# Peptides against a protein of PDB entry 3J47: the designs that were tried, part 24

Target 1, 121 residues: chain A of PDB entry 3J47
Amino acid sequence: IRLTNQLKSLKGLQSKLKDVVEYLDKVINKELPINHTILGKLQDVFNLLPNLGTPDDDEIDVENHDRINISNNLQKALTVKTNDELMVIYISNLVRSIIAFDDLIENKIQNKKIQEQRVKD
Target 2, 26 residues: chain B of PDB entry 3J47
Amino acid sequence: NAQYHLLVKQGDGLLTKLQKYGAAVR

## One batch from the design tools (peptide; made by RFdiffusion4, then SolubleMPNN)

Design b1_p11_8_s1 (from b1_p11_8, 8 letters changed)
Fold by OpenDDE base, seed 3:
Structure b1_p11_8_s1 (fold): chain B 121 residues (1-121), chain C 26 residues (1-26), chain A 11 residues (1-11)
Amino acid sequence: as target 1 above (121 residues)
Amino acid sequence: as target 2 above (26 residues)
Amino acid sequence: LENLELLEKLS
């Protein structure tokens, strides 16, 4: 149940992210007008995400280059740390799933043995 | 990266074996 | 646990 719910939530998030990307592509291609309300909410999401430095703001002054590099390095380090934490959680969930599946197999074997014994009696 | 892929590959291998065993018990 | 050991033997 918990893993199924997590998988469903992750699939829902993936679908929603795909819809956001598709919307942004349409805005970039000038197929849709820039909706300032959607853009503001997206900016809020990006501000809540530890500042994923999209490299495309390369037009901001040479004097900030060292501060931007330090910020990008810190962010990369935070992203790596987050990825490692997610990996540990993933492995832990995988191991728990394997144990739960092993227990289900054992229960099935026992139930089969009980049924075979009832047919012989 | 390489250690991550190795660990994922080991997990997938174990899951595949578990699925085969579950199918044999069916 | 015993089934995990059997899975290791099937490896």
Scores: peptide ipSAE 0.390, ipTM 0.881, DockQ to the pose 0.030
Fold by OpenDDE base, seed 1:
Structure b1_p11_8_s1 (fold): chain B 121 residues (1-121), chain C 26 residues (1-26), chain A 11 residues (1-11)
Amino acid sequence: as target 1 above (121 residues)
Amino acid sequence: as target 2 above (26 residues)
Amino acid sequence: LENLELLEKLS
């Protein structure tokens, strides 16, 4: 029962992680805006990942050492993947902010030129 | 790590340039 | 685009 529940939870986590990646790809492709709530939750997951490898001090059965190593490798892989995803989100936001601000500056320059022409007439 | 820091630094540089231009257009 | 060129000059 416990092992089946852990496997089900892991499959659920894998599915959610896939959904996050698909969302991130859509955000990179400018198809969707960044949801700050999703980003915050992803950061929270990242901050909790180091703690998922701390065995709560409940019963060191020696059979867990190989499982702990596999879990630690999986956590490291998930941590790296999450960090890369967050990086891509950050870059995508930065690029969008730069484009939006460039357009804002251009609009401001055009408006200023129109006002200066109206004062000269 | 180094590539990430380089990319962040490049982004911050672009943002700073954009801020300077925005201030010059004021 | 022209504004980006002006940004390069201000750098």
Scores: peptide ipSAE 0.397, ipTM 0.890, DockQ to the pose 0.028
Fold by OpenDDE base, seed 5:
Structure b1_p11_8_s1 (fold): chain B 121 residues (1-121), chain C 26 residues (1-26), chain A 11 residues (1-11)
Amino acid sequence: as target 1 above (121 residues)
Amino acid sequence: as target 2 above (26 residues)
Amino acid sequence: LENLELLEKLS
């Protein structure tokens, strides 16, 4: 029962990671704004990851040690992958903020030039 | 980690420059 | 884009 639940949770996490990658590609292509709900779901997955990797201290049978190491390595690899995805989201947001601020500065320059011209007339 | 921090630092540098320019245009 | 050149001059 526990192994089936872990496998189901891992498949759910893999599906969510795939959805995030697809969303990131749309964000990079400027097709969609960042959805805070997707970020929240990713954070929830990250907060649940440490809890999925803690073996309850009471059933360390020696045969599970190799499976625990494989699970921890896979969890670490998934954590690294999701961290890289979050990094790409952060950079994409930063670039969007820079572009929006550049446009705002250009608008301020134009408004200032219009005001200076009106004072000379 | 190091590449991530470098990229974040570059982004923060660009944002700071943009803020200074926005303040100079005021 | 033109403002990036001005940003480079202020740096």
Scores: peptide ipSAE 0.400, ipTM 0.894, DockQ to the pose 0.028
Fold by OpenDDE base, seed 2:
Structure b1_p11_8_s1 (fold): chain B 121 residues (1-121), chain C 26 residues (1-26), chain A 11 residues (1-11)
Amino acid sequence: as target 1 above (121 residues)
Amino acid sequence: as target 2 above (26 residues)
Amino acid sequence: LENLELLEKLS
């Protein structure tokens, strides 16, 4: 139950993120008007993301394009790292669920043996 | 990707075995 | 552990 709910929540988040990307693509392509309320909420989400490197203030002359690419690469690396960590947590929970189910089965077998012994007595 | 799919496949295999055993103990 | 070995045999 708990693991299934986590997987469902993650799938729901993935679907919502896809819908956001599709919306942003439509806005970029001028197919839909800019919804300022949605953009404001997205900006709030981006502002809650860890600031991916204050570039050390000492090199003002890196073209804005290279800074955006470096920031995007760092964001991608952090996203991959987060996905890997979440995967490890998911597997760990799966293994724990399997162990708990094995223990439940063993307990059921033992209870059955105890009942069979009581019927023979 | 391949390691992830392998790990998921191993987990699914173990889950399937566990389900079969749970059904045999019923 | 023994149940895992039985599970392996049922596979």
Scores: peptide ipSAE 0.398, ipTM 0.882, DockQ to the pose 0.030

Design b1_p11_8_s2 (from b1_p11_8, 7 letters changed)
Fold by OpenDDE base, seed 3:
Structure b1_p11_8_s2 (fold): chain B 121 residues (1-121), chain C 26 residues (1-26), chain A 11 residues (1-11)
Amino acid sequence: as target 1 above (121 residues)
Amino acid sequence: as target 2 above (26 residues)
Amino acid sequence: LKSLLELEKLL
């Protein structure tokens, strides 16, 4: 049940992310007007996401470069650390799921053996 | 990065084998 | 346990 709900939630998140990307592509292509309310909510999501530095704003002032680089390197290091922690949690949940599945299979094998014994008696 | 992708690929392989085993016991 | 060990061998 918990894994099925997590998988369903992840699929729902993936679908929603795809819809957001498709919307952004239409806005970039000027097919749709910029909705400032959607853009504001998206900015809030990107501000809550540890700034996955898109390297594509190469035009802001050479004089702040050293402080910005230290901040970006620290943020990248924090992002890597968070990714590693999430990976450990993912693996731990996967292992727990495998153990629970093994126990379910063993129980099914035992139930089958008990039924086969009852048909022979 | 490469070690991460290798570990994810191993996890996916394990999950696929687990699914096959669950289907064979069904 | 025995089933897990068979799964590991299939791995």
Scores: peptide ipSAE 0.355, ipTM 0.870, DockQ to the pose 0.034
Fold by OpenDDE base, seed 5:
Order: structure tokens, then sequence, then C-alpha cells
Structure b1_p11_8_s2 (fold): chain B 121 residues (1-121), chain C 26 residues (1-26), chain A 11 residues (1-11)
């Protein structure tokens, strides 16, 4: 029961992550307008991540155009890093679930062999 | 992106195999 | 064990 529920939750998370990626690809390709509510929720997830490098606000007059490109590259790098981290967690949970399932199957096979032996004696 | 989708697809395939194995042992 | 090994080959 617990393992089956974890597997179902993991599969649900995977499907949801796929839907988010597909949505983001459509937004990147300009097929859909940017949904500010979805972006706000993603930003909240990123804000919960440790700020890997706000470069200190050293007041160098870099034209506003370069700041926007740097900010977009940093946001993209943070997005990729978060996706990779979530993926590692997903795989780790999957592997743990498989090990626990293999143990359950082996226990069931052993119990069946013990019952078959008791019927022959 | 492509590697991510491939890894997700492999994970789904694995879950499907695990489900089939669990059904065969029932 | 065998199922786990097949899994590892698929990763």
Amino acid sequence: as target 1 above (121 residues)
Amino acid sequence: as target 2 above (26 residues)
Amino acid sequence: LKSLLELEKLL
C-alpha cells in the first residue's frame, strides 16, 4: 500500500513536470502568451532556492539591455539547475521504490515456496 | 531539454515494468 | 535482484 501510493505520487509528479515543460516550450516558442500567474509561482519556487550569486550591486553603468540579458541567462540557469535537482530526487525515490518492491516480491516468492513445501510434507 | 525528456520517459517505462511484475506475482 | 539489474541496465 505505502509503496504503491509513493509510486502513484511520483508518476503524478512526473506527469505534472512534463506538462510544465511543454507549457514553457510553447511560451519560449511564442505560441502562447506568458501567463504571469504561472511565472509568479515558478519565481516563488526559485526564491525558495538559495540565491546563487546576486552579483553585488556594483554601480557600473552597463546599459539596461545587458542587465536584462544577464538576468534572463541567470533565470534560465537557475531553472535548469532546479529541474536537474528535482530529477535527481525523482530518480532516487524511484530507485528506492523499486528496491522495496523487489524485496516484497522476494518475500512473497519465499512464502509461496514455504507453503508448497508444507503441502508436500 | 531532450535529455530531461528521455530520462522521464525511461522512468515511466521502468514504472510500467514494475507494475507488470507486481501483477504477475499477484 | 534480476529485476533490479534489468532496471540498472535501463538507466
Scores: peptide ipSAE 0.367, ipTM 0.867, DockQ to the pose 0.052
Fold by OpenDDE base, seed 1:
Parts: sequence; C-alpha cells; structure tokens
Structure b1_p11_8_s2 (fold): chain B 121 residues (1-121), chain C 26 residues (1-26), chain A 11 residues (1-11)
Amino acid sequence: as target 1 above (121 residues)
Amino acid sequence: as target 2 above (26 residues)
Amino acid sequence: LKSLLELEKLL
C-alpha cells in the first residue's frame, strides 16, 4: 500500500512536470501568455531541488546509492535544462518588451509632431 | 552560473537604457 | 524603428 501510493505520487509528479514543460514550450512559441505566478512557483521548486538531494540522515540502505546518484544526475540535468528554458523565456520577454516600448515611443513622438504641426497652422 | 548572471546583467542594462530613453521622450 | 536604432547605438 505505501509503496503503491509513492509510485502513484511519483507518476503524478512526472505528469505534472511534463505539463509544465509543455506549457513552457507553448510560452516560448508565443501560443500562450506568460503567467508570472507559475514562473515564480517553478523557480521556487528549482531552488528547492538542490535540497531534495540532501540525504536526510534517515537510514536508507547503501544499495540505493547508485540510484540516488542517477536520480541526482537526472535532477541536475533537468534543473539545468529548465534553467535554460527559463532563461530563453526571460530573454524572449525582454526582447518583446523592448519592441513594444520602442513602438510606444515612436507613436508618442509621431503624435507630438502632429500636435506641433496643428499649433503652427 | 556565470553566463546566466552575465545574461541577466545584460538584460538589466538594456532595461535601464530603455527606461532612460522612455524618460527622455516623455 | 529610428528610436530603436538609436537605442541600439546607446547600447
């Protein structure tokens, strides 16, 4: 019963992690708006991931050391991959914000020139 | 880590320049 | 566009 519940929870976590990756891919592809709250929670999860690899000093047998090393390497690789994805999202948002701001500034300059022409006529 | 911090710093520098430009056009 | 090009030169 306990092992089956842990396996079910792990499968649920894997499914949720896949859904997060699919969401991040859609956000990168501009199909969905970036939810800052989801991004912040994801960053918090990743900041906590290095602590998930700290062995709490509870007696779990030496045979798990290779599985723990593989899981820690996989977690580290996944953490790096997600950090890269978050970085790409951040850059993409920055570039979009710059373009939108430039267009707003150009529109403001044009509107000011039109007003100055109307005051001279 | 260092490349990530460099990229974030570059992004912050760009944002600061954008803010200065927006203030100069205001 | 012209403002963006000036901003790029300031960068």
Scores: peptide ipSAE 0.363, ipTM 0.877, DockQ to the pose 0.030
Fold by OpenDDE base, seed 2:
Structure b1_p11_8_s2 (fold): chain B 121 residues (1-121), chain C 26 residues (1-26), chain A 11 residues (1-11)
Amino acid sequence: as target 1 above (121 residues)
Amino acid sequence: as target 2 above (26 residues)
Amino acid sequence: LKSLLELEKLL
């Protein structure tokens, strides 16, 4: 139950993230007007992300385009890393749930054997 | 991406087997 | 145990 709920929540988050990306693509393509409320909420989510790079205060004069690409690449790399870490945690919780379930089954089998012995005595 | 989907699919398959086993022990 | 071993073979 708990693990199934976590998986369902993760699938729900993935679906919502996909919907956000699709929305952003439509806004970039000018197919939809910019919804300032959605954009504000996305900005809040991005502001809650750890600031990826203190720019070392070394020198004004790299074109805004390269800084945006580096920041996007670092953000992407950290997003991938975070996804991998969350995946490892998910698998670990899955394995723990399986072990706990195997132990519960073994305990149930033992309890059944003890009851069968008590009925024969 | 493909490895991630494969891993999630394996995890879902495992969870389904676990659920079936839990139902058989009930 | 046997179920766990079958599970490990599936991972």
Scores: peptide ipSAE 0.383, ipTM 0.878, DockQ to the pose 0.042

Design b1_p11_8_s3 (from b1_p11_8, 7 letters changed)
Fold by OpenDDE base, seed 1:
Structure b1_p11_8_s3 (fold): chain B 121 residues (1-121), chain C 26 residues (1-26), chain A 11 residues (1-11)
Amino acid sequence: as target 1 above (121 residues)
Amino acid sequence: as target 2 above (26 residues)
Amino acid sequence: LESLEQLEKLL
């Protein structure tokens, strides 16, 4: 019963992680806006992930060590991959914000020039 | 790590330029 | 972009 529940929880986590990756890909592709709350929660999960690989020194049988090490290496690799995806999203948003601000400034300069011309006429 | 820091520095440089531009247009 | 280049020339 306990092992079956842990396996079910792990499968649920894997499915949610896949959904997160699919969401991140849609955000990279500009199909969806970035949800800052989701991004913050993902960052929190990543900050906690290094702690998920610290074996609490409790008596877990030596035969599970290889499977746990493979799982931890895969989880670490997935963590690195998602950190890279989050970085790409962050940069993409930064670039978009810069472009939008540049356009806003250009529009403000043009509006100011139009007003100055109207005051001279 | 080094490429990440370089990319972050480029982003910060662009943000700083943008802030200076925004201040000059005020 | 062009406005940023103009600002870079003014600074």
Scores: peptide ipSAE 0.335, ipTM 0.874, DockQ to the pose 0.025
Fold by OpenDDE base, seed 5:
Structure b1_p11_8_s3 (fold): chain B 121 residues (1-121), chain C 26 residues (1-26), chain A 11 residues (1-11)
Amino acid sequence: as target 1 above (121 residues)
Amino acid sequence: as target 2 above (26 residues)
Amino acid sequence: LESLEQLEKLL
């Protein structure tokens, strides 16, 4: 029962990570704006990950404990790697958004300067 | 974790500065 | 005008 629940949780996490990657790819392609709700759900998954690794104190034999710890460490390492990749994508999109907004501001400044010159003539 | 939060905080700070500027240019 | 020049100097 516990292994099946862990596998189901892992599959759920993998599906959610895939959905986040697909969403981030759409944001990279400028098809969608960054949705704070998706970022919040990702943070919630990360905050729940330590709680999913709490062994409820049900007496399951010492031989399963080492395999569960290795699986949890590997899953944690894979999750950290995926988090780092998602972080790089998030930062890259944030930087792109900042550059695009800076260009918009510069265009507005130029338009304002042109309008001020036209009022002075 | 701490470096991530620092980078996110720096990004939010830059975004806030950019928003203030965009509001001042309007 | 002065606020724009100060911001261009800060960017």
Scores: peptide ipSAE 0.294, ipTM 0.867, DockQ to the pose 0.023
Fold by OpenDDE base, seed 3:
Structure b1_p11_8_s3 (fold): chain B 121 residues (1-121), chain C 26 residues (1-26), chain A 11 residues (1-11)
Amino acid sequence: as target 1 above (121 residues)
Amino acid sequence: as target 2 above (26 residues)
Amino acid sequence: LESLEQLEKLL
């Protein structure tokens, strides 16, 4: 149940992210007007996400380049750390799922043996 | 990177073995 | 665990 709910939630998130990407592509291609409300909500999501630095190459003054690079490196390091933590959680959940499936298979084998014995009696 | 890919490959191998076993028991 | 070992023996 818990794993199925997590998988369903992750699939829902993936679908929603795909819809956001498709919307952004349509805005970039000038097929849709820039919706400021959607852009504001997206900015809020990116502000709540530990800043995944894609520096949009909009001309921000050459004098702050070193501070921006240090901030981007720290942010990249935090992103890598978060990715590693998520990976460990993923592997742990995978192993638990494998164990639970192994136990389910063993239970099915035992139930089959019990049924075969009842047919012979 | 290499250790990550190796660990993912091992996990996929275990999952595939488990799926084959689940199919053989079904 | 035993079922995984049996599967490893069958493969």
Scores: peptide ipSAE 0.319, ipTM 0.866, DockQ to the pose 0.029
Fold by OpenDDE base, seed 2:
Structure b1_p11_8_s3 (fold): chain B 121 residues (1-121), chain C 26 residues (1-26), chain A 11 residues (1-11)
Amino acid sequence: as target 1 above (121 residues)
Amino acid sequence: as target 2 above (26 residues)
Amino acid sequence: LESLEQLEKLL
């Protein structure tokens, strides 16, 4: 039950992220008007992301394009790291579920042996 | 990628063993 | 674990 719910939640998050990307692409292509409410919520999500390097305040003259590329690379690296961490947690939960099921089966076998012994006595 | 796929394969193998065992104990 | 190993031996 818990693992199935986690998988369902992850699939739901993936679907929502895809819908957001598709919406942003349509807004960029001017196919849809900018929905300020959706953009506001998206901005809130981005503001909750760790600050992807305060550029050390001392060099103002790196072209905005290179700073955006470095920030995007750091964001990508953090996203990959977060994905890897979530994967490790998922696998750990899967292994725990397998162990718990093995223990349940062992308990069922033991209970069966105890019942068979009681029928022979 | 390769380590991820290997880890997923190991998880699937364990899950399959678990399913077979659950079926044998029913 | 031991029960899984016994099953693997039976299969």
Scores: peptide ipSAE 0.338, ipTM 0.871, DockQ to the pose 0.028

Design b1_p11_8_s4 (from b1_p11_8, 7 letters changed)
Fold by OpenDDE base, seed 2:
Structure b1_p11_8_s4 (fold): chain B 121 residues (1-121), chain C 26 residues (1-26), chain A 11 residues (1-11)
Amino acid sequence: as target 1 above (121 residues)
Amino acid sequence: as target 2 above (26 residues)
Amino acid sequence: LETLEQLEKLL
């Protein structure tokens, strides 16, 4: 039950993230008007992301385009890292659930064996 | 990617064995 | 692991 709920929640998050990307693509293509409410919620999600460390105030006149690319690459790297960490946690919980179920089954087999012995006595 | 898919497949295989076992013990 | 082997023997 708990693992199935986690997998369902993860699938739900993946679907929502896909819907957000599809919405952003439609907004970029001017197929849909900018929904300020959705954009505001997206901004709130981005503001909850750990501040991509202010590039140290090294006065390099990196054109605004290169700063955006570096920020996007760092954000992508952090997103990948976070995804990998969440994946490790998911697998760890899966393995723990498997072990707990194996132990439950062993306990059930032992209890059955004890009952069969009590019926033979 | 391939190692991840392999690990997921192993996890799914274990889950399937576990489900079969839980059904046989029921 | 041993429980899986015991199950395989019971099937």
Scores: peptide ipSAE 0.322, ipTM 0.865, DockQ to the pose 0.027
Fold by OpenDDE base, seed 4:
Structure b1_p11_8_s4 (fold): chain B 121 residues (1-121), chain C 26 residues (1-26), chain A 11 residues (1-11)
Amino acid sequence: as target 1 above (121 residues)
Amino acid sequence: as target 2 above (26 residues)
Amino acid sequence: LETLEQLEKLL
């Protein structure tokens, strides 16, 4: 039951994340107006991501293109790191659920053996 | 990416084995 | 325990 609920919650999160990406793509393509409330919540999620390096405020003018590429590479590296951390947590929860399920199965086998002994007596 | 996909695939395989074992003991 | 060890060997 708990594992099935966690897997269902993770699938629900994945579906919701896909819907957010599809919404952002439609906003970028100007198919939908920018919803300031959704953008504010996304901005809060990005602000909860570990701050992509404080630009120390000392030095003017190298083209906006290199800053966008550095920001995209760092965002990609953070997304990979976050995916790796979430994966380790997912596997740890999976292993715990397997152990709990093995214990449940062993308890059920023991109960069945006790019932078979009571029918032979 | 490839290691992530491999690890997710192993986790799904384990979940499937666990579900089959739970159904066999039921 | 033995069923867990068999499951780990089958992984």
Scores: peptide ipSAE 0.321, ipTM 0.866, DockQ to the pose 0.037
Fold by OpenDDE base, seed 5:
Structure b1_p11_8_s4 (fold): chain B 121 residues (1-121), chain C 26 residues (1-26), chain A 11 residues (1-11)
Amino acid sequence: as target 1 above (121 residues)
Amino acid sequence: as target 2 above (26 residues)
Amino acid sequence: LETLEQLEKLL
């Protein structure tokens, strides 16, 4: 019963991670705005992942050790993939912020030039 | 991990320089 | 674009 619930929870997490990836691809492609609530929940999942990968030191029979290692390697690979995706989003947001700030600076320079011209007239 | 932190640190450094430039243009 | 080039010179 506990293992079936853990497997169901892991499948639910995997489906949710896939939905997040698809959402993130749409945000990269400028199809949707960034939802801070989804990003925050994803960060919370990542902060909890180290705690989900600690087997409590209670009695895991030797036959499950290979399946746990494969699951941990897959979870590490999924964690790396999602970290890379989060990194791409962070960079994309940084670049968007830089462009928006560049446009703001240019608008300020233009406004200053217009004010200087009005003081000379 | 280390490359991620380096990239984030570079991004934060760029953002700080951009903020200083925006403050100097005011 | 020109402001980006000025920023790159300040970097």
Scores: peptide ipSAE 0.313, ipTM 0.868, DockQ to the pose 0.030
Fold by OpenDDE base, seed 3:
Structure b1_p11_8_s4 (fold): chain B 121 residues (1-121), chain C 26 residues (1-26), chain A 11 residues (1-11)
Amino acid sequence: as target 1 above (121 residues)
Amino acid sequence: as target 2 above (26 residues)
Amino acid sequence: LETLEQLEKLL
């Protein structure tokens, strides 16, 4: 039940992410007007996501380039580290679920063998 | 990268075994 | 691993 719900939630998240990308592509191509409410929610998601790479195309000043590069490299390194940590947690939970399922199957096989022996006696 | 892909491949192999077991217990 | 083989034998 818990694993099936997690897989369903992940599939739902993947579908929603695809719909967001398709919407953003239509907005970039000027096929749809910018919905300020959707943009505000996306901006909130991007503010909660430690800066996954905006190339802000447009002008300002050659004198801050070294401090911005250090901040962006640190933020990229923190994002990679967070992704790696989340992956390790995910794999650990997967392995625990596999072990618990293996034990459940073994218990079911043992219970069936005990019932078959009781019917023969 | 290579260790990551190896770990993912091992996880997929375990998941496939788990699915086979779940199908045989049904 | 042994549980897989025991399950195959029970089918």
Scores: peptide ipSAE 0.293, ipTM 0.857, DockQ to the pose 0.027

## One batch from the design tools (peptide; made by RFdiffusion4, then SolubleMPNN)

Design b1_p12_1_s1 (from b1_p12_1, 6 letters changed)
Fold by OpenDDE base, seed 4:
Structure b1_p12_1_s1 (fold): chain B 121 residues (1-121), chain C 26 residues (1-26), chain A 12 residues (1-12)
Amino acid sequence: as target 1 above (121 residues)
Amino acid sequence: as target 2 above (26 residues)
Amino acid sequence: MEELEKEFEAFV
């Protein structure tokens, strides 16, 4: 039962990770705004990942070494995959911040022009 | 990992510059 | 515009 629940949780995480990538691709393409709630939940999953890969040092079953290595390699692969996704989110936030700043510059230029025109009238 | 940390560091540098410039324009 | 864009590029 516990292993089946872990596998189901992992499949659920993988599916959610795929949904996040697809969402991020839409954000990079400027089709959708970033959902900070999805980002926060993803970060929380990452902070919990180190705890998912510590077998409590108290079950030395020598017959599970291959399954533990597969689990650790899968967890490492998941960690890498989602570092890549977090990087894409970070870049998307950076690009949005640059755009918002460009708009701020333009607004300030326009305001300065309006003030200069009012001083000439 | 190392490439990610480098990218994050570069982006944080850019954000800091952006914030300082936005404050100077205000 | 161009002058403020140059100031931005110099700050980046």
Scores: peptide ipSAE 0.315, ipTM 0.872, DockQ to the pose 0.072
Fold by OpenDDE base, seed 3:
Structure b1_p12_1_s1 (fold): chain B 121 residues (1-121), chain C 26 residues (1-26), chain A 12 residues (1-12)
Amino acid sequence: as target 1 above (121 residues)
Amino acid sequence: as target 2 above (26 residues)
Amino acid sequence: MEELEKEFEAFV
């Protein structure tokens, strides 16, 4: 029963990671704004990843050593993929913040020029 | 790992500077 | 324009 629940949780995590990748591709293409709720859910999934890799210390049969190595390599590969996804989201938010700030500077400069012209007339 | 943490730390520093400048410009 | 961009670059 516990192994079937861990496998179901891992499949649920894989589905969520796929949904995040598809969302990231739409964000890179500027089709959608970044949703902070998706980011928070991805962080929660990442914080739960260490709990998916604890075998209860009862019953290491020697045939599981290759499955444990495959599980650890898959968990490490999923961790790297999740970190790369988080990095792309972070950079995308940083770039959007810089652009929005540049637009704010330009708007303030234009407003200042309009005020200076109205004081000379 | 170390390069990722350095990049995140640099970006957080830039974002903090951007927020302070945007507050001083308001 | 250029002065405010310079003040931003000096602050970053």
Scores: peptide ipSAE 0.308, ipTM 0.871, DockQ to the pose 0.078
Fold by OpenDDE base, seed 5:
Structure b1_p12_1_s1 (fold): chain B 121 residues (1-121), chain C 26 residues (1-26), chain A 12 residues (1-12)
Amino acid sequence: as target 1 above (121 residues)
Amino acid sequence: as target 2 above (26 residues)
Amino acid sequence: MEELEKEFEAFV
């Protein structure tokens, strides 16, 4: 039962990581706005991942200690990788917001200049 | 973790300033 | 242009 749950969780994580990469590529290519609901669901899965790594009490087998350390290091490495991916998404959104704001400022400057010319004529 | 949270807080601060400026220009 | 850029830089 435990190994099947770990394999199912790993396969679910691998699928989500692929979906995040494909989403990042679409974000870099300017083809889609960020779906905040997908990002929130990713964060929720990451907040639940530490809870999948705590063995709630059943059966001391001494062979599991090295596998638990390897799984914790892999979970940490996957968490770091996903934090880096989320950071790239966040920076990409910030840059898009800055560009859209710059365009808004320029449009307002142009509109103000056109109004000032119409008042002088 | 701490550096990421600091960078996110700085960016949220900039976004809030940018939103306030955009509202003042309206 | 330049005055509005200065106001933006002062607000940031």
Scores: peptide ipSAE 0.308, ipTM 0.868, DockQ to the pose 0.076
Fold by OpenDDE base, seed 2:
Structure b1_p12_1_s1 (fold): chain B 121 residues (1-121), chain C 26 residues (1-26), chain A 12 residues (1-12)
Amino acid sequence: as target 1 above (121 residues)
Amino acid sequence: as target 2 above (26 residues)
Amino acid sequence: MEELEKEFEAFV
């Protein structure tokens, strides 16, 4: 249940992120007017993201391609780290489920033995 | 990536087996 | 005991 909910939430986040990218591409291509309310909410989301090396607004020099690559590398590193953390949580929940199941089997075996003894007395 | 998807697929298989066994022991 | 452990091992 908890893992399925986490996976569903992650898929929902991925879908929303794709919708945001598609919206931004349409705005860049001038297919849609700039919605300041959507941009404000996106800006709030970006401000809540750990500062992915936004160049401090004081160097508008034409080498922005390398900084976009560095930001993409940091985003990729954060994505890998998040994936590794999710994997550890997944394995931990799997192991806990196996242990709890082993304990349940042993408890069922013990309860069956106690019932079989009570029927022989 | 491929090893991760394989591990997730194996774990989902095990979880499904565990659920079936827990239903059979009930 | 052994039958339930064998059934568990057959499911794992």
Scores: peptide ipSAE 0.295, ipTM 0.860, DockQ to the pose 0.102

